# Peptides against a protein of PDB entry 5HOI, part 2

Target 1, 351 residues: chain A of PDB entry 5HOI
Amino acid sequence: FRYMPFSPAGTPFGFTDRRYLTMNEVGYVSTVKNSEQYSITVSFFDVGRFREYHFEDLFGYDLCFLNEKGTLFGQSKTGQIQYRPHDSIHSNWTKIIPLQAGERITSVAATPVRVIVGTSLGYFRSFNQFGVPFAVEKTSPIVALTAQNYRVFSVHYSQFHGLSYSLSELGTSSKRYYKRECPLPMSLPNINSDMKKDANLDYYNFNPMGIKSLFFSSYGDPCIFGSDNTLLLLSKWRSPEESKWLPILDSNMEIWKMSGGKETTDIHVWPLALAYDTLNCILVKGKHIWPEFPLPLPSEMEIRMPVFVKSKLLEENKAILNKKNEIGADTEAEEGEEDKEIQIPVSMAAE

## One batch from the design tools (peptide; aimed at target 1 I255 E300)

Design b1_p26_6_s2 (made by RFdiffusion4, then SolubleMPNN; its pose is not in this set)
Fold by OpenDDE base, seed 3:
Structure b1_p26_6_s2 (fold): chain B 351 residues (1-351), chain A 26 residues (1-26)
Amino acid sequence: as target 1 above (351 residues)
Amino acid sequence: EEEEEKKEEEKKKEEELKKLQEKFKK
């Protein structure tokens, strides 16, 4: 296992010279290889609110976090971080994070008030928006971070305990935990099933945890989107005893419903954010599960509890077909190909 | 010829993606 640099909805280079460092509801950050350097572009979905900007990257930034006020960049191996405000009135700042031998920055997050750095050794470093340090804490190895205002959602990995999560608030004087290294009930990528396609191997090598994105909802609830394409939301996190993960969207099921029950092996959901009752996402069509260039326009997917699975619908439809055949109803079996459209029962379309 | 076929396939993929996006905006 290797700790890889994680950024929310970041994409691999694949066979290209370009990738997305990060993307969310605010915009997307791309990097293009140009000989010995990189050209970084920070683009926005709201072109009326923000102006696109670019710069030359001589450091090879492999970590990124975008917010409404600026972009945080990081280099996982050197420990260099840079914060670039979107507003030119505010100065850029650069800092070197001290790393031990073999330590990597695994994730970075930034809000308008906090900067957070997590490492492969579990060093959690907090700063203000100006790069003034608050504290260094030792945790389990950090694999992903996101933050909203003063709140931080961190994902940890242990070889013995698997995935855990923490939810904390970074005050001026102290860190408060709402959740501290609690078990995270997220499925890890299945190397044996998913590696049948070379494109999945490339993504696994880029992101071995399969965490496509990590964000806070508009209501401030921690969300995670794993390799199973299920959106998990942490409910009731203010009451530690009542806190639970809710599977609020099976995106594979929603694509399957929208296709009329056809096998859509070439359509993928790429998560951006959860705004109210909608998942903002990129619909990706192609061989890769991640968006290529140019970036498609965002789509909105309504969140729904997965009340049924494709397997159950297949069994029910087979049972209905078998009953129709027993009743001697001349269903003209149109000799249509093996991809029988699974009719969604009207009762399940109304839930 | 091969470059025109690739452009037509890309255009067809983009039109299908746009139709999917329009279904998700409703």
Scores: peptide ipSAE 0.024, ipTM 0.465, DockQ to the pose 0.660
OpenDDE base, seeds 1, 2, 4, 5: peptide ipSAE 0.007, 0.006, 0.000, 0.000; ipTM 0.383, 0.308, 0.296, 0.253

Design b1_p26_6_s3 (made by RFdiffusion4, then SolubleMPNN; its pose is not in this set)
Fold by OpenDDE base, seed 3:
Structure b1_p26_6_s3 (fold): chain B 351 residues (1-351), chain A 26 residues (1-26)
Amino acid sequence: as target 1 above (351 residues)
Amino acid sequence: SEEEKKKKEEEKKKEELKKLQEKFKK
């Protein structure tokens, strides 16, 4: 297994000179390769609230985290991090994270009050927004980080235990755990099934955990969106014994419904954020499962528990069709009926 | 030109995506 730099909703270069370093509800950060240099652009969805800016990157930043106050950049191999406030009032700062031989920064996160760095050796480093260090903790190897205010959601990987997660609060003097290296019930990418398309291999090489994004909801609940395109939400995390992961959206099922039950192999959901009862996402049309350039406008997808699987709905519709044929109903099988919208029975939509 | 075909294909892809987005905003 190779630890790769992870950023929320980051995209690979693929066959292009450009990629998204990160994207969320605030905006998107792109990088364009120009010879040995990179040009980074920080763009925003709310163009009235924020001003787009760009700069030349001589370091080749491969880690990024965007928030409402600034952008954190990181270089996974060198350990360099840079925080750039969106306002011109606060100065940019740069720091080198000391890395051991073979250690990589695997993820970075930033809030208006905290900066977090996670590594392939499980070093969890915390700073304030000005780059003043608080602590260094050794955990299981960190593969992904997100943060909201003082809270940090971390995903860990062990060769023996698979995926785990932690949820912590970074106070001024102490770290409090709500959850500490608990099992994460997320499926890893299945190399044998998913690698039939070269585009999936490129994405797997970029992100071997298949975590498209992780974020906190508007209510402050940890969310993760894996390779199965299911949005998981951690409910009741304040009560350690009652906490559970809820599958709150099957995005493949929602695309399938919205397409009228047609097999849409070219439409993909790219997660940005969970706001109230809607997944903010990019709808991607094409061979790649990730957004290309230019970035499409965000879409909203209503959260619903995946009660129904496409296979069951198809079997039930086949059974209904077979029963209609046995009853001798002269349904002229117009050859065009293969394209009919698979209506979810009203009885199934009410459960 | 090949560029004009590519631009028309990108524009068509953008319109189809916009129609999909309008379905998800309802």
Scores: peptide ipSAE 0.028, ipTM 0.513, DockQ to the pose 0.697
OpenDDE base, seeds 1, 2, 4, 5: peptide ipSAE 0.023, 0.000, 0.000, 0.022; ipTM 0.534, 0.257, 0.264, 0.508

Design b1_p26_6_s4 (made by RFdiffusion4, then SolubleMPNN; its pose is not in this set)
Fold by OpenDDE base, seed 3:
Structure b1_p26_6_s4 (fold): chain B 351 residues (1-351), chain A 26 residues (1-26)
Amino acid sequence: as target 1 above (351 residues)
Amino acid sequence: SEEEKKKKEQEKIEKELKELQEKFKK
């Protein structure tokens, strides 16, 4: 297995010279390739709060994490990291993370108080916001990181055990675990089913774990959005025995509802953040499952546990149509077989 | 320009997606 650099909601280059390094509720970081050089732009959704800024990247940063105070960049192969505060009052800093032969930085995260670096060998490195190191811990191989304040949500991958997660708090003197390498009940991308479209292969090569994003909710709950387009939330994580993953949104089902029950193959959800009861996301229309340029405006989806399965709704709708045909009700069968709007029963829309 | 065509196409997509989102919020 090849560990790839992961950034929350990062996009591949595809056939273009540009990609998003990361995006979330704060904004989006883009990079444009110009020969051997890159031009990085840090853009914000709230244009009144922060000024967009640009710089030349001579290192080819392939890792990024954006927060309300700054942007962390990383180069997965060289181990170089750079933190850029959004405020010019604070200086940029650069550091080289020592990497072993074949080791890669797989993910980086930054909060206003912590910087975290995870590697393909499971080295977890913690720093303050000024790049002063606290500790180095060896864990299972890290594939993704996010952080909020002092809390870190880490995803690990083992060839023997699959996906696991940790939830930790990085105090000044010690790391506390709420969860330590517990099983993560997330499906990995199914290479055989999903690779029928070249665009899915390009995304798989960019992100083999299929983790589109991971973040903390506004309430501080760990969230992950996988290749199945289901948003998982870790509930009751303060009580280790009561903690469970909740599937709080099936985004494919929500798109299907929004389309009036039409099969949409060209609309995709790209997750940004969970704010209260809404998933902040980019709705993507096109061949690629990721946003292209220019970035569409963010959309909100209400979180809802997937109680209804499309297959059951299709079976019920067929059963209703068959009953109507038996009763001799002239349902004008508009002969458009393929584009049949599946009426969602009003009872299922209200529940 | 090709850029202006791409921009108009993107604005059309964004409008359709916003209309879908407004239908979902109702």
Scores: peptide ipSAE 0.006, ipTM 0.338, DockQ to the pose 0.446
OpenDDE base, seeds 1, 2, 4, 5: peptide ipSAE 0.000, 0.000, 0.000, 0.000; ipTM 0.331, 0.313, 0.234, 0.299

Design b1_p26_7 (made by RFdiffusion4)
Pose (drawn by RFdiffusion4):
Structure b1_p26_7 (pose): chain A 322 residues (1-190, 198-318, 341-351), chain P 26 residues (1-26)
Amino acid sequence: FRYMPFSPAGTPFGFTDRRYLTMNEVGYVSTVKNSEQYSITVSFFDVGRFREYHFEDLFGYDLCFLNEKGTLFGQSKTGQIQYRPHDSIHSNWTKIIPLQAGERITSVAATPVRVIVGTSLGYFRSFNQFGVPFAVEKTSPIVALTAQNYRVFSVHYSQFHGLSYSLSELGTSSKRYYKRECPLPMSLPNDANLDYYNFNPMGIKSLFFSSYGDPCIFGSDNTLLLLSKWRSPEESKWLPILDSNMEIWKMSGGKETTDIHVWPLALAYDTLNCILVKGKHIWPEFPLPLPSEMEIRMPVFVKSKLLEENKEIQIPVSMAAE
Amino acid sequence: EEEEEEEEEEEEEEREEKLYEEINEE
């Protein structure tokens, strides 16, 4: 099996010279093939706070993670990473991650206080926001990483367990695991979207902590999964809290559509900040549309019963209250 | 408390209306 470079909400090139590296509630990072180099553009949705800028990529970064304080870039092959703070007060720094034979950097993540690099051999290299290394750890092969403040949500893969996840906190003292390689019941992919599933074999469209600090993941099944009771290991449950396909179906008047798709950015309490993509492909294009907000609904709505009550989709009060 | 609940319901309705218009936009 070949591990692919993963970034939250990243898009493939397809038949174009540009794609999105990473995308969330802060903004979007795109890259354009420029003859032999690349042109990386860092954009923001709150235009008032940060200024959109661009720079020339002489290395071919294919890994990226965005937070409110800076942008982290990475190269899956050479192992070079660069952290660019949004403010000009703080300097950019660059490090090169040691990679063994065939070892690839599969995912990177950054917070205002931590930088995380994961490799295909299971190396977990962590730094502060300035590049000072804390510890090098060996874990299962990492396929996806996201972090918030001091906590890290890592998705692992092997030929035995399949997909597993670890939830840990990088404290000032030492590293503590909340959950260590527990089952991750995310649906795997089972065509026009072939380009995407070669770029992202797991179908992990994005994963992120919620605005209130709960781990979330958005697989190819277009269902938002939230980790509940992660502080008590014996009570951990993955809860499906939004069937985005059902919501587009309800808002489209019960019509099956093949051109409307959801691209996850982040979860804010009960609202999924996303990009509504219209077209044959399931990933967003250029220019990037304005973010949309989709309220989370428990998957308790049946299409057949909703069609009877309407004879937008009206929902029976008795069912809506449930 | 009741006024806060009414404001939250109005905000939910506004979000649903905007999402409906965005999905059905031509």

Design b1_p26_7_s3 (made by RFdiffusion4, then SolubleMPNN; from b1_p26_7, 19 letters changed)
Fold by OpenDDE base, seed 2:
Order: structure tokens, then sequence, then C-alpha cells
Structure b1_p26_7_s3 (fold): chain B 351 residues (1-351), chain A 26 residues (1-26)
């Protein structure tokens, strides 16, 4: 196993000279190889609120986190981090994180009030938005980080225990844990089944954990989207005894429904954020499970608990179609391609 | 609200359109 630098919804280079370092609901950060240098562009979905900017990267930043106030960059091997405010009023700052031999920065996160750095040796380093350090804690090896305000969602990996997660709040004086290295019930990529396609192997080499993204919902709940294309939400995390992971969306099932029950192997969901009851995502068509260039416009996918079996839905939709045909409704002509979507029977539509 | 439901229906329709366009794009 190799610790790889993780950024939320980051993409590999593949066979190209360009990739997305990160993307979320705010925007997307791209990097292009220019000989010995990289050109980084920070782009926004709300072009009226923010101006796109670019800069030359001499360090080869492989970690990124975008928020509404700035972008955090990191270099996994050298330990260099840079914070760039989106406004020109606040200064950029750079810092070197001390790394031990073989240690890597595995993930970085930034909020308007905190900067977090996680490493392959489990060093959790916290800073304010100006790069002033608060604390260093040693945890299990960190593989992914996200943060919202003062809260941090961290994913840890142990060779013996698999994936775990922590949910913490970084106050001024102390770190509070809501969850500390609890088991994370996310499926890891299956090397034997999924790696038959070269494109899946390339992605696995880039992201061995298969964590496509992690974020906080608009309600402040930790979310994770794994290689199984299931969105997990941590519910009731304020009550330690009641906290549970909810599979709130099977994106493959939703694509299957929208496709009229066709098995599509070339359509992929790339997660950005969870806003209310909708997953903001990029719909990707192609060999690669990640978005290429240019970036497609974001789409919304409604969250739905995976309570339905494909076979049952197909049987029920056939029964509905047969009943429509028996009633002699001339449904052939005017029912456009819209009626080919697998409808959930009203009786099973838990509102 | 009725406006929020209309907005949801519009977003669903746009998503379906985009997905169909993706499915039908050779």
Amino acid sequence: as target 1 above (351 residues)
Amino acid sequence: SAAAELARRARRAERRRRLKELINAK
C-alpha cells in the first residue's frame, strides 16, 4: 500500500498534461504541466462572485483545498504549503511542514478560520487562516481531510483495522472529538473485479482508497463518496450512541433508473457537494470515471435511500406498462422519451 | 413551498436532459 496525496474530487493526469487538483461547489482548481513548471488556475462556478486567477507553480503542488475565501496548496513530499486568498487584500503565505524521512502530507484542508495538514504518519497539524500553528497531534495515518468552519472530518487508515474516521472541532484552546478513530463502513476498491479496465487501475494508483470526495453537507454533516459510488452521510454525530452512517444515495442506481433500466458502463457521477437534499456532481461520460477538460456543467442528483432492488423495479415497471396497454391508451405516439425512465411506484415512494 | 417544488422539478428535468444528451452522445 502507498499513501497518495488526496484532495477532494481531485483527478489524475492520466495520459494528459493537465488535471484537477480539487473541485467542490465553489469551483475547481486545475494544473497544467509546462516543461519543468506547472500553471495552476483557480476557477469558480459563480463567475459573478469571484474572478478566476492563475499562477506559476514551481513546486509541483499535488494537494489542494478550495473554500469561499481562499485556496490551500500543498506539496506532499517537500512539506510546502501555500494559502492564497481569493481577494487581493489578504496576503499569500507559505510554510514548510517538517516531515520525517518517508513521511508525506496526505491531505490538507482549509476553512476561513483553520488550516489542517494530515500526514502518512498520522501527524495532524492545525493552524489558523494566517498559518499560525495551534497544535500537533499524532493520530492513526491520515488519508483524507475535509473541514467546515471549526469542524474537521478526517479519514484514517490502518493496515490492521482498515478505514476509520474522526470528527473534531478545533477551538482556540483545545480540540474536541465528537468521534475519534471510529470504524468507517466504506467499501475499499476491489482490485480483482474493478482493475480489469486499465482506466480503473490508473485511478486506483492515483487514489488507492477510492475516496472520490469527502465534504460537509449544507447542514454540517460529514459526507463521503467512495469507489462504490454510494454517498454516505454521518447522521446524529452529536449523540455518540446514536450516530450512524446512512447510505443516502446509490448513484449507480440513480443512473440506472434515469437510463430506463439500461446498464450504462460509461456514465459516472463525480461528487462535488451535498446541498440540502441534492448531490451537486459532474456527470461524466467516457472511459475515465473522472471529468476531463473542459469541465462539464454541474448537475444535481436527489438523495434517495437505496431501498429498491433493480429486478423488482423492472417487474413493476413492466406491470405498469402492461396495464397501460390493456387499458387501450394510445401511449405509443405522444409519450416521448421521458416515459422510458424507471418510475418508482407511488406506493413505494417514501416521501 | 410551491416555488421550491417547481425549482426541484426544473432541476430534475434539466438533469434528465443532460443525462439523455450524455447517453445519446456517440
Scores: peptide ipSAE 0.056, ipTM 0.689, DockQ to the pose 0.424
OpenDDE base, seeds 1, 3, 4, 5: peptide ipSAE 0.035, 0.031, 0.017, 0.046; ipTM 0.673, 0.659, 0.484, 0.682; seeds 3, 4 fail the geometry check

## One batch from the design tools (peptide; aimed at target 1 L283 K285 E300)

Design b1_p27_2 (made by RFdiffusion4)
Pose (drawn by RFdiffusion4):
Structure b1_p27_2 (pose): chain A 322 residues (1-190, 198-318, 341-351), chain P 27 residues (1-27)
Amino acid sequence: FRYMPFSPAGTPFGFTDRRYLTMNEVGYVSTVKNSEQYSITVSFFDVGRFREYHFEDLFGYDLCFLNEKGTLFGQSKTGQIQYRPHDSIHSNWTKIIPLQAGERITSVAATPVRVIVGTSLGYFRSFNQFGVPFAVEKTSPIVALTAQNYRVFSVHYSQFHGLSYSLSELGTSSKRYYKRECPLPMSLPNDANLDYYNFNPMGIKSLFFSSYGDPCIFGSDNTLLLLSKWRSPEESKWLPILDSNMEIWKMSGGKETTDIHVWPLALAYDTLNCILVKGKHIWPEFPLPLPSEMEIRMPVFVKSKLLEENKEIQIPVSMAAE
Amino acid sequence: EEEEEEEEEEEEEKEERKEKLFEEINS
């Protein structure tokens, strides 16, 4: 099995010279093939706070993670990473991650206080926001990483357990695991979208902490999974809280559509900030549309019963209250 | 009373968000 470089909400090149590296509620990072180099553009949705800028990529970064304080870039092959703070007060710093034979960097994540690099051999290298290393840890092969403040949500893969996740907190003292390689019941992919599933074999469209600090993941099944009761290991449950396919179906008047797709950015309490993509492909294009907001609904709506009540989709009060 | 005003504001926000999502899907 070949591990692929992962970034939250990243898009493939397809038949173009440009794609999105990473995408969330803060903004979007795109890269354009420029003869022999790349042109990286860092954009923001709150235009008033941060200024959109661009720079020339002489290394070919294919890994990226965006937070409110800076942008982290990474190269899956050479192992070079660069953290660019949004404000000009703080300097950019660059490090090169040691990689063994065939070892690739599979995912990177950054917070205002932590920088995380994961490799295909299971190396977990953590730094502060300035590049000072804390500890090097060996874990299962990492395929996806996201972080919030001091906490890290890591997705692992092997030939035995399949897809497992670890939830840990990088405190000032030492590292503490909340959950260590527990089952991750995310649906795996089972065509026009072949380009995407070569770029992202797991189908993990994005994963992120919620605005209130709960781990979330958005697989190829277009269902938002939220980790409930992660503080008590014996009570941990993955809860499906939004069937985005059902919502597009209900808002489209019960019509099956093959051109409307959801691209996850982040979860804010009960609202999924996303990009509504219209077209044959399931990933967004250029220019990037304005973000949309999709309220979360428990998957308790049946299509057949909703069609009877309407003879937008009107929902029976008795069912809506449930 | 203050709690009822807060609930009315939350319902209005949900309704506006639903209308916007419907218009965006069907644009």

Design b1_p27_2_s3 (made by RFdiffusion4, then SolubleMPNN; from b1_p27_2, 19 letters changed)
Fold by OpenDDE base, seed 1:
Structure b1_p27_2_s3 (fold): chain B 351 residues (1-351), chain A 27 residues (1-27)
Amino acid sequence: as target 1 above (351 residues)
Amino acid sequence: SAAAALEALRRARREERRKRLLERINE
């Protein structure tokens, strides 16, 4: 196992000279390798609100976090971070994070009021939006960060305990914990089952935790999307005893329903954000589970608790087809069993 | 009722989202 730099919805280079450093509901950040340099572009979905900009990266930034006010960049090995406001009114700033031998920055997050840096040794460093430090805390090794306003959702890894999470609020004088290193009920990628495809190995080498993204919902609830393509939401986190992870969307099940029950192995959900009752995502078609270039337009998928079992729906449809055949209804006999559209009840279909 | 009108509006928005998503999957 190696600690890799994590950014929300970041993509690997694969066989190309370009990748997405991060993407969310605001936009997407791309990097292109040009010999010994990188060209970074910050693009926005709302082109009327923000202007696309680019710059030359001499440092090889491998960490990124985009928000509505600016972009945070980081270099995992050197400890360099840079904050770039989208507005020209505020200046860019650069800082070096002191790293121990073998320590890496594993994740960075930025809000309009806070900058957070997490490391492979579990150093949690907090700053204001101007790069003024607040505190350094020692936690379990940090593998992923996201933040909204003053709140931080952190994912931790231990070789003995697996994944844990914290939910904290970074006030002016103190850090408050709502959750502190609690078990995270997310499955890690299975090397033996999932690595049958070379593309899965490349993604695993880029992101060994399989965390495609993490974000806060529009209601301020922590969300995580793992390698199982299930969206988990932390419900009731204000009440420690009532807090639970809800599987609010099985994206594989929703794709299967939308395809009329056809097994689609070439369509993938790439998560961006959760807005109210809809997952904002990229629908990826092709060999890779991540979006390539150009970036497809975002899609909206309605959240739904995965209550339905695929096997039961197949049995019910087989029973309906058998009854239709007994009644002598014209079954279009020419479509192979694999091409038969499963009649998914409208109440069960992806809404 | 205002509740039935709100439910009909939610259903119509769901059907439109589903249609747009199916169109993108089939592209």
Scores: peptide ipSAE 0.018, ipTM 0.443, DockQ to the pose 0.726
OpenDDE base, seeds 2, 3, 4, 5: peptide ipSAE 0.007, 0.007, 0.006, 0.017; ipTM 0.353, 0.375, 0.336, 0.440; seed 5 fails the geometry check

Design b1_p27_3 (made by RFdiffusion4; failed a check: too like the target's own chain)
Pose (drawn by RFdiffusion4):
Structure b1_p27_3 (pose): chain A 322 residues (1-190, 198-318, 341-351), chain P 27 residues (1-27)
Amino acid sequence: FRYMPFSPAGTPFGFTDRRYLTMNEVGYVSTVKNSEQYSITVSFFDVGRFREYHFEDLFGYDLCFLNEKGTLFGQSKTGQIQYRPHDSIHSNWTKIIPLQAGERITSVAATPVRVIVGTSLGYFRSFNQFGVPFAVEKTSPIVALTAQNYRVFSVHYSQFHGLSYSLSELGTSSKRYYKRECPLPMSLPNDANLDYYNFNPMGIKSLFFSSYGDPCIFGSDNTLLLLSKWRSPEESKWLPILDSNMEIWKMSGGKETTDIHVWPLALAYDTLNCILVKGKHIWPEFPLPLPSEMEIRMPVFVKSKLLEENKEIQIPVSMAAE
Amino acid sequence: TEEEEEEEEKEEREKKLYEEVQELLKE
């Protein structure tokens, strides 16, 4: 099996010279093939706070993670990473991650206080926001990483367990695991979207902590999974809280559509900030549309019953209250 | 009071998303 470089909400090149590296509630990072180099553009949705800028990529970064304080870039092959703070007060720094034979950097993540690099051999290298290393850890092969403040949500893969996740906190003292390689019941992919599933074999469209600090993941099944009771290991449950396919179906008047798709950015309490993509492909294009907000609904709505009540989709009060 | 304000904001978000989906369907 070949591990692929993962970034939250990243898009493939397809038949173009540009794609999105990473995408969330803060903004979007795109890269354009420029003859022999690349042109990286860092954009923001709150235009008033941060200034959109661009720079020339002489290395070919294919890994990226965006937070409110800076942008982290990474190269899956050479192992070079660069952290660019949004403000000009703080300097950029660059490090090169040691990679063994065939070892690839599969995912990177950054917070205002931590920088995380994961490799295909299971190396977990963590730094502060300035590049000072804390500890090097060996774990299962990492395929996806996201972080919030001091906490890290990592997704692992092997030929035995399949897809597992670890939830840990990088405290000032030492590293503490909340959950260590527990089952991750995300649906795996089972065509026009072939380009995407070569770029992202797991179908993990994005994963992120919620605005209130709960781990979330958005697989190829277009269902938002939230980790509930992660503080008590014996009570941990993955809860499906939004069937985005059902919502587009309800807002489209019960019509099956093959051209409307959801691209996850982040979860804010009960609202999924996303990009509504119109077209044959399931990933967003250029220019990027304005973010949309989709309220989470428990998957308790049946299509056949909703069609009877309407004879937008009107929902019976008795069912809506449930 | 706070619950009623949250419900109004939620309905505004749902209405706006519905209008966005309708615009997409018109394309």

Design b1_p27_7 (made by RFdiffusion4)
Pose (drawn by RFdiffusion4):
Structure b1_p27_7 (pose): chain A 322 residues (1-190, 198-318, 341-351), chain P 27 residues (1-27)
Amino acid sequence: FRYMPFSPAGTPFGFTDRRYLTMNEVGYVSTVKNSEQYSITVSFFDVGRFREYHFEDLFGYDLCFLNEKGTLFGQSKTGQIQYRPHDSIHSNWTKIIPLQAGERITSVAATPVRVIVGTSLGYFRSFNQFGVPFAVEKTSPIVALTAQNYRVFSVHYSQFHGLSYSLSELGTSSKRYYKRECPLPMSLPNDANLDYYNFNPMGIKSLFFSSYGDPCIFGSDNTLLLLSKWRSPEESKWLPILDSNMEIWKMSGGKETTDIHVWPLALAYDTLNCILVKGKHIWPEFPLPLPSEMEIRMPVFVKSKLLEENKEIQIPVSMAAE
Amino acid sequence: EEEEEEEEEEEEREERKEKLFEEINEE
């Protein structure tokens, strides 16, 4: 099996010379093939706070993670990473991650206080926001990483367990695990979207902590999974809290559509900040549309019963209250 | 005070649903 470079909400090149590296509630990072180099553009949705800028990529970064304080870039092959703070007060720094034979950097993540690099051999290299290393750890092969403040949500893969996840906190003292390689019941992919599932074999469209600090993941099944009771290991449950396919179906008047798709950015309490993509492909294009907000709904709505009550989709009060 | 806060939350949810409906059905 070949591990692919993962970034949250990343898009493939397809038949174009440009794609999105990473995408969330802060903004979007795109890259354009420029003859022999690349042109990386860092954009923001709150235009008032940060200024959109661009720079020339002489290395071919294919890994990226965005937070409110800076942008982290990474190269899956050479192992070079660069952290660019949004403000000009703080300097950019660059490090090169040691990679063994065939070892690839599969995912990177950054917070205002931590930088995380994961490799295909299971190396977990962590730094502060300035590049000082804390510890090098060996874990299962990592396929996806996201972090918030001091906590890290890592998705692992092997030929035995399949997909597993670890939830840990990088404290000032030492590293503590809340959950260590527990089952991750995300639906795996089972065509026009072939380009995407070569770029992202797991179908993990994005994963992130919620605005209130709960781990979330958005697989190819277009269902938002939230980790409940992660502080008590014996009570951990993955809860499906939004069937985005059902919502587009309800808002489209019960019509099956093959051109409307959801691209996850982040979860804010009960609202999924996303990009509504119209077209044959399931990933967003250029220019990037304005973010949309989709309220989370428990998957308790049946299509057949909703069609009877309407004879936008009106929902029976008795069912809506449930 | 609590009932006013609940009415404001319901109004926000309705506005958000109407906006999403318009965005999905936009041509």

